# Peptides against a protein of PDB entry 6FRK: the designs that were tried, part 308

Target 1, 411 residues: chain A of PDB entry 6FRK
Amino acid sequence: NEEVLNAMLKEVCTALLEADVNIKLVKQLRENVKSAIDLEEMASGLNKRKMIQHAVFKELVKLVDPGVKAWTPTKGKQNVIMFVGLQGSGKTTTCSKLAYYYQRKGWKTCLICADTFRAGAFDQLKQNATKARIPFYGSYTEMDPVIIASEGVEKFKNENFEIIIVDTSGRHKQEDSLFEEMLQVANAIQPDNIVYVMDASIGQACEAQAKAFKDKVDVASVIVTKLDGHAKGGGALSAVAATKSPIIFIGTGEHIDDFEPFKTQPFISKLLGMGDIEGLIDKVNELKLDDNEALIEKLKHGQFTLRDMYEQFQNIMKMGPFSQILGMIPGFGTDFMSKGNEQESMARLKKLMTIMDSMNDQELDSTDGAKVFSKQPGRIQRVARGSGVSTRDVQELLTQYTKFAQMVKKM

## One batch from the design tools (peptide; made by RFdiffusion4, then SolubleMPNN)

Design b2_p29_7_s4 (from b2_p29_7, 14 letters changed)
Fold by OpenDDE base, seed 5:
Parts: sequence; C-alpha cells; structure tokens
Structure b2_p29_7_s4 (fold): chain B 411 residues (1-411), chain A 29 residues (1-29)
Amino acid sequence: as target 1 above (411 residues)
Amino acid sequence: EEKKEEEELLKKLELAQKAMEELKKKLEE
C-alpha cells in the first residue's frame, strides 16, 4: 500500500512540477497528502487513485487560499487601484481589462497612465481605453509618475469616479529605482488596493518575483495573466504563498473580454489536468443556459433545430476563445487550438450565425431544417442573398446542421 | 444521491466532450 501511494504521489508531483508548481510547495504537498491519507482506508478497496487525487486537490485548494479576504470596491465611493508588476507581465492590458470589467458592471471607471519609463505606454493605454470607451488620464511631457498619478487621481476623485485604476512603470529586472518609484506613487495616491500582475509563463520564477514586490509594496491582490498558453498556472500558487494575497482575476487571452474572476476549484482542476468541469459548468450557468434545461430536454428527445444550434453558437461565443472552452473540457489539452485558429474559428461561427440571422422562424424552429430547405431551394437563395454569402455556404451550414441533428438523434 | 448527480454530470460531460470532438473534426475538415 505504501509503495502504491509513493508511486502515485510521484506521478502527481511530476505533473505538478510540469505545471510550474514551485518545488518547495510540491514537497510540502507530498508530506501533507501522506499525513492526510489513512493507509487503513486505502486497504479497504476504495479507489486508491480517487482518494489520492481528492487529497491532492484539497491540499492545492488550501495553497490558493491565503486566508485573507479579497479586497472589493465599495459602491458610491472613490476606489483607487494601483497596478504593479514586471514589464511584459500584461499589466497595462490587464488595467484595461479590469476597467472594462467594472464598467460593464455599471461602475464609473477610469484609467491613469503613470508609466513614464516606457516610450508609448500612454499611447497604448489611450488606444485600449478609447476602444473600450473608458475615460483616461496621462501625460506626454510630465516625467514624474508621482505628479501624473496624483493629478489623475485628484481629477477623477473630483469627477466622482468610483473605480480609479493607476498603471505604473514596469521593468524587465528588479531594480531598486523601480521599487522606490512604486513606493513614492503609492504614498502619494494612497491606493485602496495594490494589484500585482504576474505572467503565468515565468513558471518557477513566480515565487521570487512575487516576494520581491510584496517586500517593497503592500500587495493586497494578485492577477495572473497568459493562462491561455502552455502555462498551466502552477506559478500562481507560488505568488499566493509569497504575497499572502488572493488571486482576484485571471487573464485568459489578448481580447479585452479574456478576463474573468478567479475561481479556485476550476483552476485546481485544470492544474491537475482533470479539466475545468466546474468552470465549464459555472460558465455554462453564467451564460444563463437555464434555457439548457429546455435544450437538454430537446436533446434527450432527439430534437435539434437550427435555432438550438444558433443558441449553442451564441453560448460558445459568450464563453470566450475556443481554446479556453476546449481547455476546460477533460482530455482537451491547452494546445488544442493555436491562437490563429481561435480567431478563425470564431470568425467561422460568426459567419454561420450571420447566415442563420437571415433565416425565418419556420426554418429556424423546424425539427428538420435541412428538409425545409431541400423541399424549397428558393429558401437557400433567399438566405444566401440576405447574409451576403454563396448558396454553397448555406448548403455547407445545412450539411453541418444535419450531421449534428443526426448525432443528437443517436444520443 | 450526490454520487448519482456526479455520475449524471459525468455522463453529460462525456456526451458534451464527444459532441465537441466531433465538432472539432468537422471544423478541421
């Protein structure tokens, strides 16, 4: 029994190390799992693999919990959020994503660019803010980030903004001058929250980087970026351990919508390669796929319409990039779609939806949509003209629909 | 009861996974 336990723990430890989990945390987890497993219960014929996986899962859940409640903005107050992090961590992009997230939630949100070190930092922030219709502040001439941050915060406080996000200078290396500048900015603006932005792809370096920031500034929140790549996010555990600060959001791509609240269970499930079943369910539930009971009932009865397919495509588009959706399904690796294939796949779905937008209710709600079109070929020509596509594109959609409807009838 | 709900959820997920695999094969064609 102990040999089997040690072999399985070795496999789990290898998988965690391959997921960029810090070697110290993996060692501690191994010891904690060994102490938590009753060897007598393992003798009773219980699925030893499931028991070990459950024990590992519980210990990983504890590692992402710093025991500190995440800061949340207060409605009707002026909440100043300062961003800190290395150059290339995705900090500036993440400022825009967070601002857009709060704006979509009905918060009066603004952005301040206090990055005077990087040429074009203000232009990048201005471009992102303008695309998202977020008010912004910065300077092309002022070189002191303290002045820019102070003036911007004062301006937006006087204009009764609720969320005031301050982007700061990032550097490629830990330099004392960077940390001094961050302290001066923090002292001047007195932020309600300091957010450390971490790139998940730096792997084993996450602990040392996160610690260096926490030792200099009062980091209260962590955002992890680039979780759309090969990085399984094991470095996030190191950041939580080093900063003693919760992960509040994750960046899952380059789009402004590729940003979600951090969920512990889904993240750990994905880290273990179990898939993000809960996050898929949560995303499916957040999509108000309550209409999925009606869809699931229709699917159980072998009914599938073009409208049902359209609603599924809307759901997939709302879930975000296909790689993220597929990476949430057990057995679909993160490598399942290259970034180039995601945009193309989303463009293909959007094209199919545009074709269906030119269909009428009789065509959309038919239990045999393909037969409706086959009986009256003039419908294909109408839909093709209405959607600006070829008759072949409409026939290809109907062929795909027929293949899906046949699959559903076999379920 | 919780085990039955988990098994039903797992079956639904296996079905969704198979549907997505077939969707992928068709999008790659």
Scores: peptide ipSAE 0.000, ipTM 0.228, DockQ to the pose 0.020; fails the geometry check
Fold by OpenDDE base, seed 1:
Structure b2_p29_7_s4 (fold): chain B 411 residues (1-411), chain A 29 residues (1-29)
Amino acid sequence: as target 1 above (411 residues)
Amino acid sequence: EEKKEEEELLKKLELAQKAMEELKKKLEE
């Protein structure tokens, strides 16, 4: 039993290391899991895999919880939020995402660019802010970030803004001059919250970077970026451990709406490759896919039409990046859609929908759409001409539909 | 009952998943 436990724990530890979880945290987790597993219950023929997975899940949940309540803005007050982080962490983009999130929730939000080190930082912030219709402040001539931050905060306080976000300079290295500048800005504006922005894709470097920021600046919140399909998010555990600060939001892509409140359970489920069923359900519910109940009922009865397939493709396209949707479905590993293949896969879905747009209601609503086309081959030629595709492309679509409909009949 | 609904939903998601994998493989061909 102990050999089997050790073998399974070795496999889990390997998977966690491949998910960019820090080696020290993986060792600690292994010891904690060993202490939490009742070896007598494992002997009783209980599913050893499920027991170990549950113990691992519980210990990962503890690693994501710093035991500190996350700061939340107060309605009707002026809340100053200062952003800190390395260059390339997605800090500037994340400032805009957070401002847009609060604006959509009915908060009076604004952005301040106090990054004087990077050429074009203010132009980038201005572009993002203008696109999102968020008020902004910055300077093309002032080089002191303390002056810009102070003037911007004072201006927006006088205009009764509720959420005042200050973006600071990010540097490539842990330079003492960066931390001194951040401390001077923090002392001048007296922020209600300091947010550390961390790139999840830096893997094992997350701990050392997060610690260096926490040792110099009073980080109270963490935002993890680039949790798109390539980053497994193990670096987030390192950030929480080093900063002792909660993760408040995650960035899941390049779009301004690719930003969500941090949820522990879905995050750990995704980290373990179990998918994000809760996030999928929430995202499906947010889309007001009222027609999904009717679809689920049809699927329960083993009925699947070309229209049902078209509606599914529309739903997939409405849910956002196909990689994010697939990454939420259990067993679709995050690696399933490389970014290059996502645009191509979306273009292929659009092509399939364009073929179906040339079909009539009798073809779309048939319980055996492929048989309708097989009985009257002239329909294939009509659809091919209407959609500007080959008869082969239409036959490939019908072959895919037939395979899917056969799987639904076996459910 | 909730666990059975969750297991049925998981089975449906797994089947939808396999179907989407086959669809993707064919889209990648």
Scores: peptide ipSAE 0.000, ipTM 0.239, DockQ to the pose 0.021; fails the geometry check
Fold by OpenDDE base, seed 3:
Structure b2_p29_7_s4 (fold): chain B 411 residues (1-411), chain A 29 residues (1-29)
Amino acid sequence: as target 1 above (411 residues)
Amino acid sequence: EEKKEEEELLKKLELAQKAMEELKKKLEE
C-alpha cells in the first residue's frame, strides 16, 4: 500500500512540476498528502487512485487559499486599483480587461496610464480603452508617473468614478528604481488595492518575482496572465505563497473578454488536467447556447448547412479564443491553438462570415450547399463580388464546409 | 436531474466543440 501510494504520489508530483508548480510546494504537498491519507482507509478497498487524487486536490485548494479575503470594490465609492508588474506580464492589457469587466457589470470605470518609462504605453492604453469605450487619462509630456497618477486619480474622483485603475511602469527586470517609483505612486494615490500581475509562463521564476514585488509594495491581490498558453498555472500557487494574497482574476488570452474571476476548483481541476467543466458550463450559460440544441440535434442527424456553420463561427467569436474553450474540456490540452494564430484564426473566421453574408437563404439553408454552388457556378461569382473576395476564396469556403459536413455525417 | 442535465449539456458541448475544433483546424491549415 505504501509503495503504491509513493508511486502514485511520484506521478502526481511529476505532473505538478511539469505544470510549473514550485518544487518546495510540491514537496510540502507530498508530505501533506501522505499525512492526510489514512492507510487504513486505503486498505478497506476504496479506490486508492481516487483517494490520492482527492487528497492532492484538497491540498492544492489550500495552496491557492492565502487565508486572506480578497479585496472587493465598494459600490458608490471611489475605488483606486493600482497595477504593478513587469512589462512582459500583460499588466497593461490586464488593466483594460479589468476595466472592461467592471464596466460590463455597470461600474463607472476609468483607466490611468502612469507608465512614463515605455514609449507608446499611453498610446497602447488609449487604443485599448477607446476600443472598450472606457474613459482614460495620461500624458504625452509629463514624465513623472506620480504627477500623472495623482492628477488622473483626482480627476476621476471628482467625476465620481467608482473604479479607477492605475497602470504603472513595468520593466523587463526587477530594478530598485522601478520599486521606488511604485512606492512613490502608491504613497501619492493611496490605492484601495494593489494588484500584482504575473505571467504564468515564467514557470519556476514566479515565486521569486512575486516575492520581490511583495517585499517592496503592499500587494493585496494577484492576477495571473497567459493561462491560455503552455502554462498550466502552477506558478500561480507560487505567487499566492509569496504574496500571501489571493488570485482575483485570470487572463486566459489576448482578447479583452479573455478575463475571468478566479475560481479555485476549476483552476485546480485544470492544473491537474481534469479540465474546467464548471467554467465550461458557466461560459455556455453566459452564451445562451440553448439555441445550440437545434444545432446539436441537426449534427446528430448528420445535417449541417452553411447557416449552421455561420452560427458556429458566431459562437466561436462570442466564446472568445477557441483554445480556451478546448482547454476547459477534459483531455483537450492547451496545445490546440498555437499562441500566434489566434488573431489570424479570428480574422479568417470573420472573412468566411463576410463571404457567407453575401449568400442567400437558399444557399445558406441548403443541406447540400456545395452542390447548390456546383450546379450554378454563377452563384460563386455573385457571392465573390458581393463579399469583395476572389471566386477561389468562395470555393475554399465551400471546400471547408463540404469537409465539415462530411465529418458531421460520420459523427 | 441536475447531474443528468449537466452530463447532457457536457455531451452537447463536447460535440459542438469537437465540431468547432475540426473546423478551426481546417481554418488554420
Scores: peptide ipSAE 0.000, ipTM 0.282, DockQ to the pose 0.022
Fold by OpenDDE base, seed 4:
Parts: sequence; structure tokens; C-alpha cells
Structure b2_p29_7_s4 (fold): chain B 411 residues (1-411), chain A 29 residues (1-29)
Amino acid sequence: as target 1 above (411 residues)
Amino acid sequence: EEKKEEEELLKKLELAQKAMEELKKKLEE
């Protein structure tokens, strides 16, 4: 039993290291999990794998909890939020995402570009802000970020903005000049929250980078970006440990709406490769997919019709970007859908739905739709003509349906 | 009871996820 436990813990530790979890945290987790597992309860025939997974999950939840309550903006007040982070961390994009998030929640939100170091920083912020219809401030001529930040904050305070986001300069490496500039800006504007933006893809460097920022500026919140890449987000645990600050949001893609509040349980589930089950449930529930319970119940009974498949495709199309849905499914690494593949996949779904729009109720509601078409081949030709596709395209759809229906019957 | 509902929901979701995985593979073929 102890050998089996040690083998399973070794696999979990390997998976956590491959997820960019810091080696020190993985060692501590292993010891804590070993201490939390009652070997006598493991002997009682409980699923040893589930028990180990639960113990690992519980200890990971503790690692993302810094024991400090996240800062939240106060309604009707002027909340100044300063962003800090390296160049390429997604900081500027994240400023726009956060501004858009609060604007959609009915907050009077604005953006300030205090990045004077990067050529075109203000143009990039202006472009993003204009697309999102977010008010912005910056200068093409002022080179002092302290002046720009101070003037911008004063302006938007006088205009009764509730959320005032200040983007700062980044550097390619940790430089004393960057930290001095950040400290001068922070002292001038007196932010209510300082947000460290971290790229999840930097892996084992997350701890050292997060610590370097926390040692120089009073980081109170963390945002993790590029969780839409190969990064499983294990570096986020290192950032929390180093900054002693909560993760408040995550960036889950390149779009302005690929941004969500941090939820501990879904994040740990995703880190373990269990998927974002809670987030999938929440999204499914937000879609008022009451019809999904009926569908899940039909799937449990091994019943799956072409109409059920059509409704599933409609639901998938309603859930928004396919990348966000797929990123919630366990085992779907974010690499699986380049932007090109998402549009192509949506176009394919829409084509399949157009074929099904040419089917009749008898064909759609049959528990064996493929058999209905096989018994009367003239139906394939009718549907093909009605949808403007080849008979081959209809046969491919029916082949796909048959494979699904067979999978559902085996469940 | 809550644990049973959660396990049942987890099973339902694993089923839905596998179905979506197979759908995606077929949409990429």
C-alpha cells in the first residue's frame, strides 16, 4: 500500500512539475499529502486514486490561498488600480481586459498609459481602448510616467470615474530603473491596488520574478496571463507564495473577453487535468440550458437523436468562442485550436446544422437516424438538395452521428 | 447526499466532455 501510494504521488509530482509548479512547493505538497492520507482508510477498499486526488486537491487549494482577502473596488468611490509587470507579460492587454470587465459590470472605467519607454505603447492602448469604447489618457510628448499618471488620475477623479487603471512601463528583465520608476509612479498616484501581471508560460521563473516585484513594490493582487498556451498555470502557485497576494483574475486567450475572475476550485481542477468542471457547469447554467439536463438524461439512457445532436451544436455555438469551451474540457490543451481552427470548426458546425435544417421531424427524432436514412436512400438525396451540399456531406454527417450514438449507447 | 450529487454531476460532465472530445476530433478530421 505504501509503495502504491509513493508511485501515485510520484506521478502526481511529475505532472505538477510538468505544469510548472515550483520544485519546493511540489516537495512540500508531497509531504503534506503523505501526512494527510490515512493508510488505514486506504486499506478499507476506498478508491485509493480518488483519495490521493482529493488530498492533492485540498493541499493545492491551500497553496493558492495566501490567507489574505482580495481587494475589491468600492462602488461610488474612485478606485486607482496600478499595473506592474515585465514586458511581454500581457500587462497592457490585461489592463484593457480588466477595464472592459468592470465596464460591462456597470462601473465608470478608464485607462491611463504611463508607459513612456515603449514606442507605440500609447497607440496600442488607444487602439484597444477605442475598440472597447473605454475612455483613455496618455501623451505622445510627455516622457515622465509620473506626470502622465498623476495628470491622468487627477483628470479621471475630477470626472468621477470609479475604476482608474494605470498601465506602467515594462522591461525585458528586472532592472533597478524599472523598479524606481514603478515606485515613483506608485508614490505619486497612491493606488488602492497594485496588480502584478504574470505570464504563466515563464514556468519555473515565476517565483523569482514575483518575488523581485514584491520586494520593490507593494503588490496586493496577481493576474495570471497566457493560460491559453502550453502553460498549465503552475507558476501561479509560485506567484501567490512569493507575493503573498491573491490571484484576482486570469487571462484565458487573446480576445478582450478572454478574461475571468479567479476561482480556486476550477483552477486547481484544470491544473490537475481534471478540467474546469465548475466553470463548465456555470457556463452551461448561464446559457439556460435546462435542455442539457434532459439531454444528459437521454445520454444516460443511451438515446441520442439527430435533433439532440443539433441542439448540442446550437449550445456549443451559444457558449461563445470554442476555445473557451474546449479549455474547460479535461485533456484539451489550449494548443488544439489556433484561431484559424476555431473559425473553421464553427463553420463546420454551421454547415452540419444547415444539413440538419433540411431534415424532417421523423429523421431528426428517430432513435436510429442513420437507419432511417439507410432504409430510404432517397432521403439523403432530398437533404443534400435542400441544404445545397453533396450526398457525401450528408453521409459524413450520418457517419459522425452514428459514431456518437454508438458512444452514447456504450456509456 | 451532496457528495453523491457531485459524483453524479462529475460523471455526467465527464461523459459530456468525452462526447465533446470525440466531436472535436471529428470536426478536425
Scores: peptide ipSAE 0.000, ipTM 0.254, DockQ to the pose 0.020

Design b2_p29_8_s1 (from b2_p29_8, 17 letters changed)
Fold by OpenDDE base, seed 4:
Structure b2_p29_8_s1 (fold): chain B 411 residues (1-411), chain A 29 residues (1-29)
Amino acid sequence: as target 1 above (411 residues)
Amino acid sequence: DEEKEKLEELKKKLKELKELLDFLSEVLS
């Protein structure tokens, strides 16, 4: 029994190390699990594998619990949230995702760009904020991030914003100058929450990086990014251990909607390769699959309109990265879709949808949309002008639609 | 048993959705 336990624990420890869990945490987990398992209960014929998995699951749940309650914004107050993290961590993108999350929940939300170090930081924030219809503040001329942060926070407090998110400068390395700048900004704006943004893909470096930030600034929350990739999220455990701060959200892709509140149970289940059945059910329910059944039935009858294509593109875009949905299914590996092709496909879908947004109901609802445009070429020019694309782009969309409609008719 | 049935139904729907997405990706490529 002890040999079987040790063999199974070795497999679990290997899997956790492959999931980027810190070696010290894996060692402690192994000892804790070994001490928690009653060898006599294992002898009684219970599925030894399930018992070990359950013990491992319980100990992992303890590792993601820092023993402190996560900060939450107060309704009707001005909540200042300062973001800190390295360049390339996804910090700026995460600021926009968090702002969009709260905006969709009915909070009056805004963004401040206090990154004066990176050329084009403010333009990038402005572009992201404008696309999401989020109010923003920054400067093209002010070089002091303390002044920008202070002025922006004061402005949005006076305008009764409830969620005020401040993005700060990142660096490629942990530099004393970065930490001094972060402290000066934090002292000036007195944030209600300081969020450390960590890239899950840095693996074993998660502990050292998270500790370096916590030792310099009062990190109260962690957001883990790039969990849609090869990173299985084991670095998140290291971040919690080092910062003693809860994970509040996770970034699950590149889209602004690829952002969710952290849930301990689903996260640990996914980390162990057990899948996230609850999250999968929630995600499938969000997709309105019943509407997809009606479309599948239309497709089976060889009926396919430009509106039907548009609705399908909307459904695909709402799904987010299909790799995430697959990664929620027990036994489907995350490796099935290379990230690069999915992003390019989503950008292409979004461009096609933007073209279709300039079409009228007669064009969208026609059973032969391509023929409607071929009979009246002036429609192509109207749609091209309305969507800001070339007539060639509209013709390419119609060609794709025609190919699709022909495939549907052959089904 | 009910959870297992829901999971199998969900897997079936997800498979159908994958096939649709793969089809869409092929047409859009």
Scores: peptide ipSAE 0.021, ipTM 0.491, DockQ to the pose 0.150
Fold by OpenDDE base, seed 2:
Structure b2_p29_8_s1 (fold): chain B 411 residues (1-411), chain A 29 residues (1-29)
Amino acid sequence: as target 1 above (411 residues)
Amino acid sequence: DEEKEKLEELKKKLKELKELLDFLSEVLS
C-alpha cells in the first residue's frame, strides 16, 4: 500500500513540477497528502487512485486559497485599482480586459496610463481603450507617473467613475527605482486594490517575482495571464503563496474577451489534466439546452426551420468561445479550434442573424424556408432591404439553411 | 453514481453540441 501510494505521489509530483509548481509547494503537498490519506481505509479496497487524486485535489485547493477574501469593488463608490507587474506580463492588456469586464457589467469604468517609461505605452492603452469605448487618461509630455496618476484619478473621481484602473510602468528586471516609483504612485492615489499581474509562462521565476513585488508594495490581488492551452498554471500557486493574495481573474488569450473570473476548482482540475467538468456542466446548464429537447425532437422528425437555425446561432453565441468549452473537456486539447476562426465564425453568425431579423414569422417558421423564398422572390428583396444586405447575401443564407435542412433530414 | 450519470449525460449533450457545431462550422465554411 505505501509503495503504491509513493509511486502515485511521485507521478503527481512529477506532473506538478512539469506544470511549473514550485518545488517547495510540491514537497509540502506530498507531505500533506500522505498525512491526509488513511492507509487503513486504503487497505479496505477503496479505489486507491481516486482517494489519492481527491487528496491531491484538496491540497491543491488549499494552496490556491490564501485564506483571504478577495477585494471586490463597491457599487456607486469610486474604486481605484492600481496594476503592478513586470514588462511583458500582459499588464496593460489586462487593465483593458478588466475595464471591459466591469463596463459590460454596467460599471462606469476608466483607464489611466501612468507608464511613462515605455515608449508607446499610452498609445497602446489609448488604442485598446478606444476599441472597447472605455474612457482613458494619460500624457505624452508629463514624465512623472505620480502626477499623471494623481491627475487622472482626480479627474475620473470628479466625473463619478466607479472603476478607476491605473496602469503603471513595468520593467524587465527587479529594479529598486521601479518599486520606489510604484510606491510613490500608490501613496499618491491611495488605491483600494493593488493587482499584481503575473505571466504564467515564466514558470519557476513566478515565486521570486511575486515575492519581490509583495515585499515592496501591498499587493492584494493577483491576475494570471497567458493561461492559454499550453501555459503551465503552476506559477499561479507560487504567486498566491508568495503574495498571500487571491487570484481574482485569469487571462486566456490576447482578445479583450479572453478574460474570466478565477475559479479554484476548474483551475486545479485543468492543472491536473482532469478538465473542468463542473464549469462545463454550469456553462452547459446556463445554456438553456433543456429548451433543446424541443429542437432534438424536431431534428428527430427531420424538421428544421429558419427559426430553429436562428435559435441555434443564438445558443452558439451565448456559449462564447467554443475553444474554452472544449478546453473544459478532459482529453480535448485547447488546440482543437484555432481562436482566429472562432471570431470570424461569430461575425458570420451575427451577420446571418441580422438577415433573419428582417424575416417574418411565415418565413422563419416554414419547414421549407427556401421554398417560401423561391416561390415569392420579392421576399428576398424585402429581407435584403430590411437588413441592409445584398439579395445575394440572402440567397447565400438560404443556401446554407437548405444544406442544414438536408443534413437534418438525413439524420 | 448520480455524478457519473450526470457526467455521462453531460458528455452526451456535449457530443451532440459538438456535432452540431462541427456541422455548423462545415456549413458556414
Scores: peptide ipSAE 0.021, ipTM 0.441, DockQ to the pose 0.159; fails the geometry check
Fold by OpenDDE base, seed 3:
Structure b2_p29_8_s1 (fold): chain B 411 residues (1-411), chain A 29 residues (1-29)
Amino acid sequence: as target 1 above (411 residues)
Amino acid sequence: DEEKEKLEELKKKLKELKELLDFLSEVLS
């Protein structure tokens, strides 16, 4: 029994190390699991594998629980949220994602760019904020992040914003000057929450990085980014251990919607390669896939309109990266869609949808949409002008639609 | 039993959705 336990624990420990779980935490987990497993109960014919998996799962759940309640914003109050983290951690993108998340929930949300170090930081924030229709503040001329942060916070407090997100400077490495700047900003604006943003892909470096931030600033929350890739998120355990702060959100891709509240059980399930069936059910329910039965039925009858195509593009866009959905299914590897093709595909989908937004109901609902346009070429020119694209782009869309409709007719 | 049936139905819907998305991805490539 002990040999079997040790062999199974070795496999689990190897898998956790491959998932970027810190070696110290893996060792501790191994000892805790050994102590929690009653060897006598293992002798009674219970599925030893399930028992070990359950014990491992329980210990991992404890590792992501810092024993501290997560900060939550108060409705009708001015909540100042300061972001800290290295450059390349996804901090700036995460600020926009969090702002968009709260905005979609009906919070009056704004963004402040206090990154004076990186050239174009404010332009990047402005682009993201404008795209999401989020109010923003920053300066092209002020070089003191304390001044920008203070002025921006004061402005948005006076305008009764409920969520005031402050993005700070990031460096490529931990530098004393960065920490001093962060501390000065924190002291000036007195944030209600300090969020440390960590890249999950840095693996074993997560502990040291998270500790360095916590030792300098009062980190109260963690957001883990880049959980769409090869990073299984084991570094998140290190961040919680080092910061003693809860993970509040995770970034699951590059889109503004690739952002979700942290759920412990789904995260640990995914970390163990068990998939996220609950999150999959939630996503499927959010998609109203019952409308897909009507589509599948239309497809079976060889009927496919431009509207049907548009609705499918909307569904794909709502689902987010299909790789994430597949990664939630047990036994589907994360490698199903290469990262580079997803953004380009989504941009292409959005472009196609923008073209279709300039079509009329007769064009969209025609069972032979391509023939409607071929019979009256002036429709192509109208749609092209309405969508701000070339007539060639409209023709390419119609060609794609025709290929699709032909494939559907062959099904 | 009901949870298992829901899970199988979900897997079926997801497979159908995957096939649709694969098809869409192929058309969009």
Scores: peptide ipSAE 0.021, ipTM 0.528, DockQ to the pose 0.162
Fold by OpenDDE base, seed 5:
Structure b2_p29_8_s1 (fold): chain B 411 residues (1-411), chain A 29 residues (1-29)
Amino acid sequence: as target 1 above (411 residues)
Amino acid sequence: DEEKEKLEELKKKLKELKELLDFLSEVLS
């Protein structure tokens, strides 16, 4: 029995190391699992593999729990959130993702670029913020990040913003000057939360990096990025252990919507290669795929409206990146959909939905929407003006709809 | 067994959804 346990634990430990889990944590987990498993219960013919997997799962859940409640913003207050992290961690992109997340929830959100070290940092933030319609602040001329951060925070406080996100300079190396700058910014703006952004792909380096930040600034939250890659996210365990701070969100791709609240169970399940069956079930249930039966039935009857198309686009958008959904299924590789085509497709879908938001019920519910627009060309111009697009874009949508409706009629 | 059935049903729904998405992608391309 002990030999079988040791062999199975060796396999699990190897898999965890291949998932970038820190060697010290793997050793500790091995000893904790050995201590938690009753060898007598294992002798009773229970599926030894399931018992070990369950024990490993429980210990990994404990490693992700820092024992500290995550900070949450207070509605109707001015919440200042400072971001810290290395250059290339995805920090600036993550600021925009978090801002967009809160904006979509009805929070008055803004962004401040206090990165004076990286050329084009403000342009990048401005570009992302403008695309998401998020108010932003920064300077092309001020070189002191303390001044920029202080002025930006004061401005947005006076304008009664609820979520004020401050992006700071990131460096490639842990330099004392970087940490001093971060401390000066933190002291000046007095943030309600300091978020450390970590790249999941750095693997075994996660512990040392996370510790270096925690030793200099009061990191209270962690965000893990690049979990859409080959990184299984084992470094996240190291970040929690080093910072003693909860993971609050994860970045799951390059799109602004590729951002979700951290869930412990799905994350650990994925780390163990078990897939995320629960998250998949939840995501499928959120899709209201039962409404797809009604759609499939309508499709079988050759009926397809612009509203039916809109509802399908909403379902696709609610799914998020299809690669993420497939990555939740055991045995579907992450490579199933090429990442580049998915973002462009989602952007196209969003544009098409924005055009359809300017359509009326008669246009949306017509079994021949294209004919409604062809009979009254003034409708195309109205929709184009209402959605801020060209008449050509509306015609392209109607052409696509017509192709769909024709394909549905052939089904 | 019940979890396996739910997983198979989910896989079926996901396959149908994939086919729909592939169809949509072909028309949107």
Scores: peptide ipSAE 0.020, ipTM 0.468, DockQ to the pose 0.145

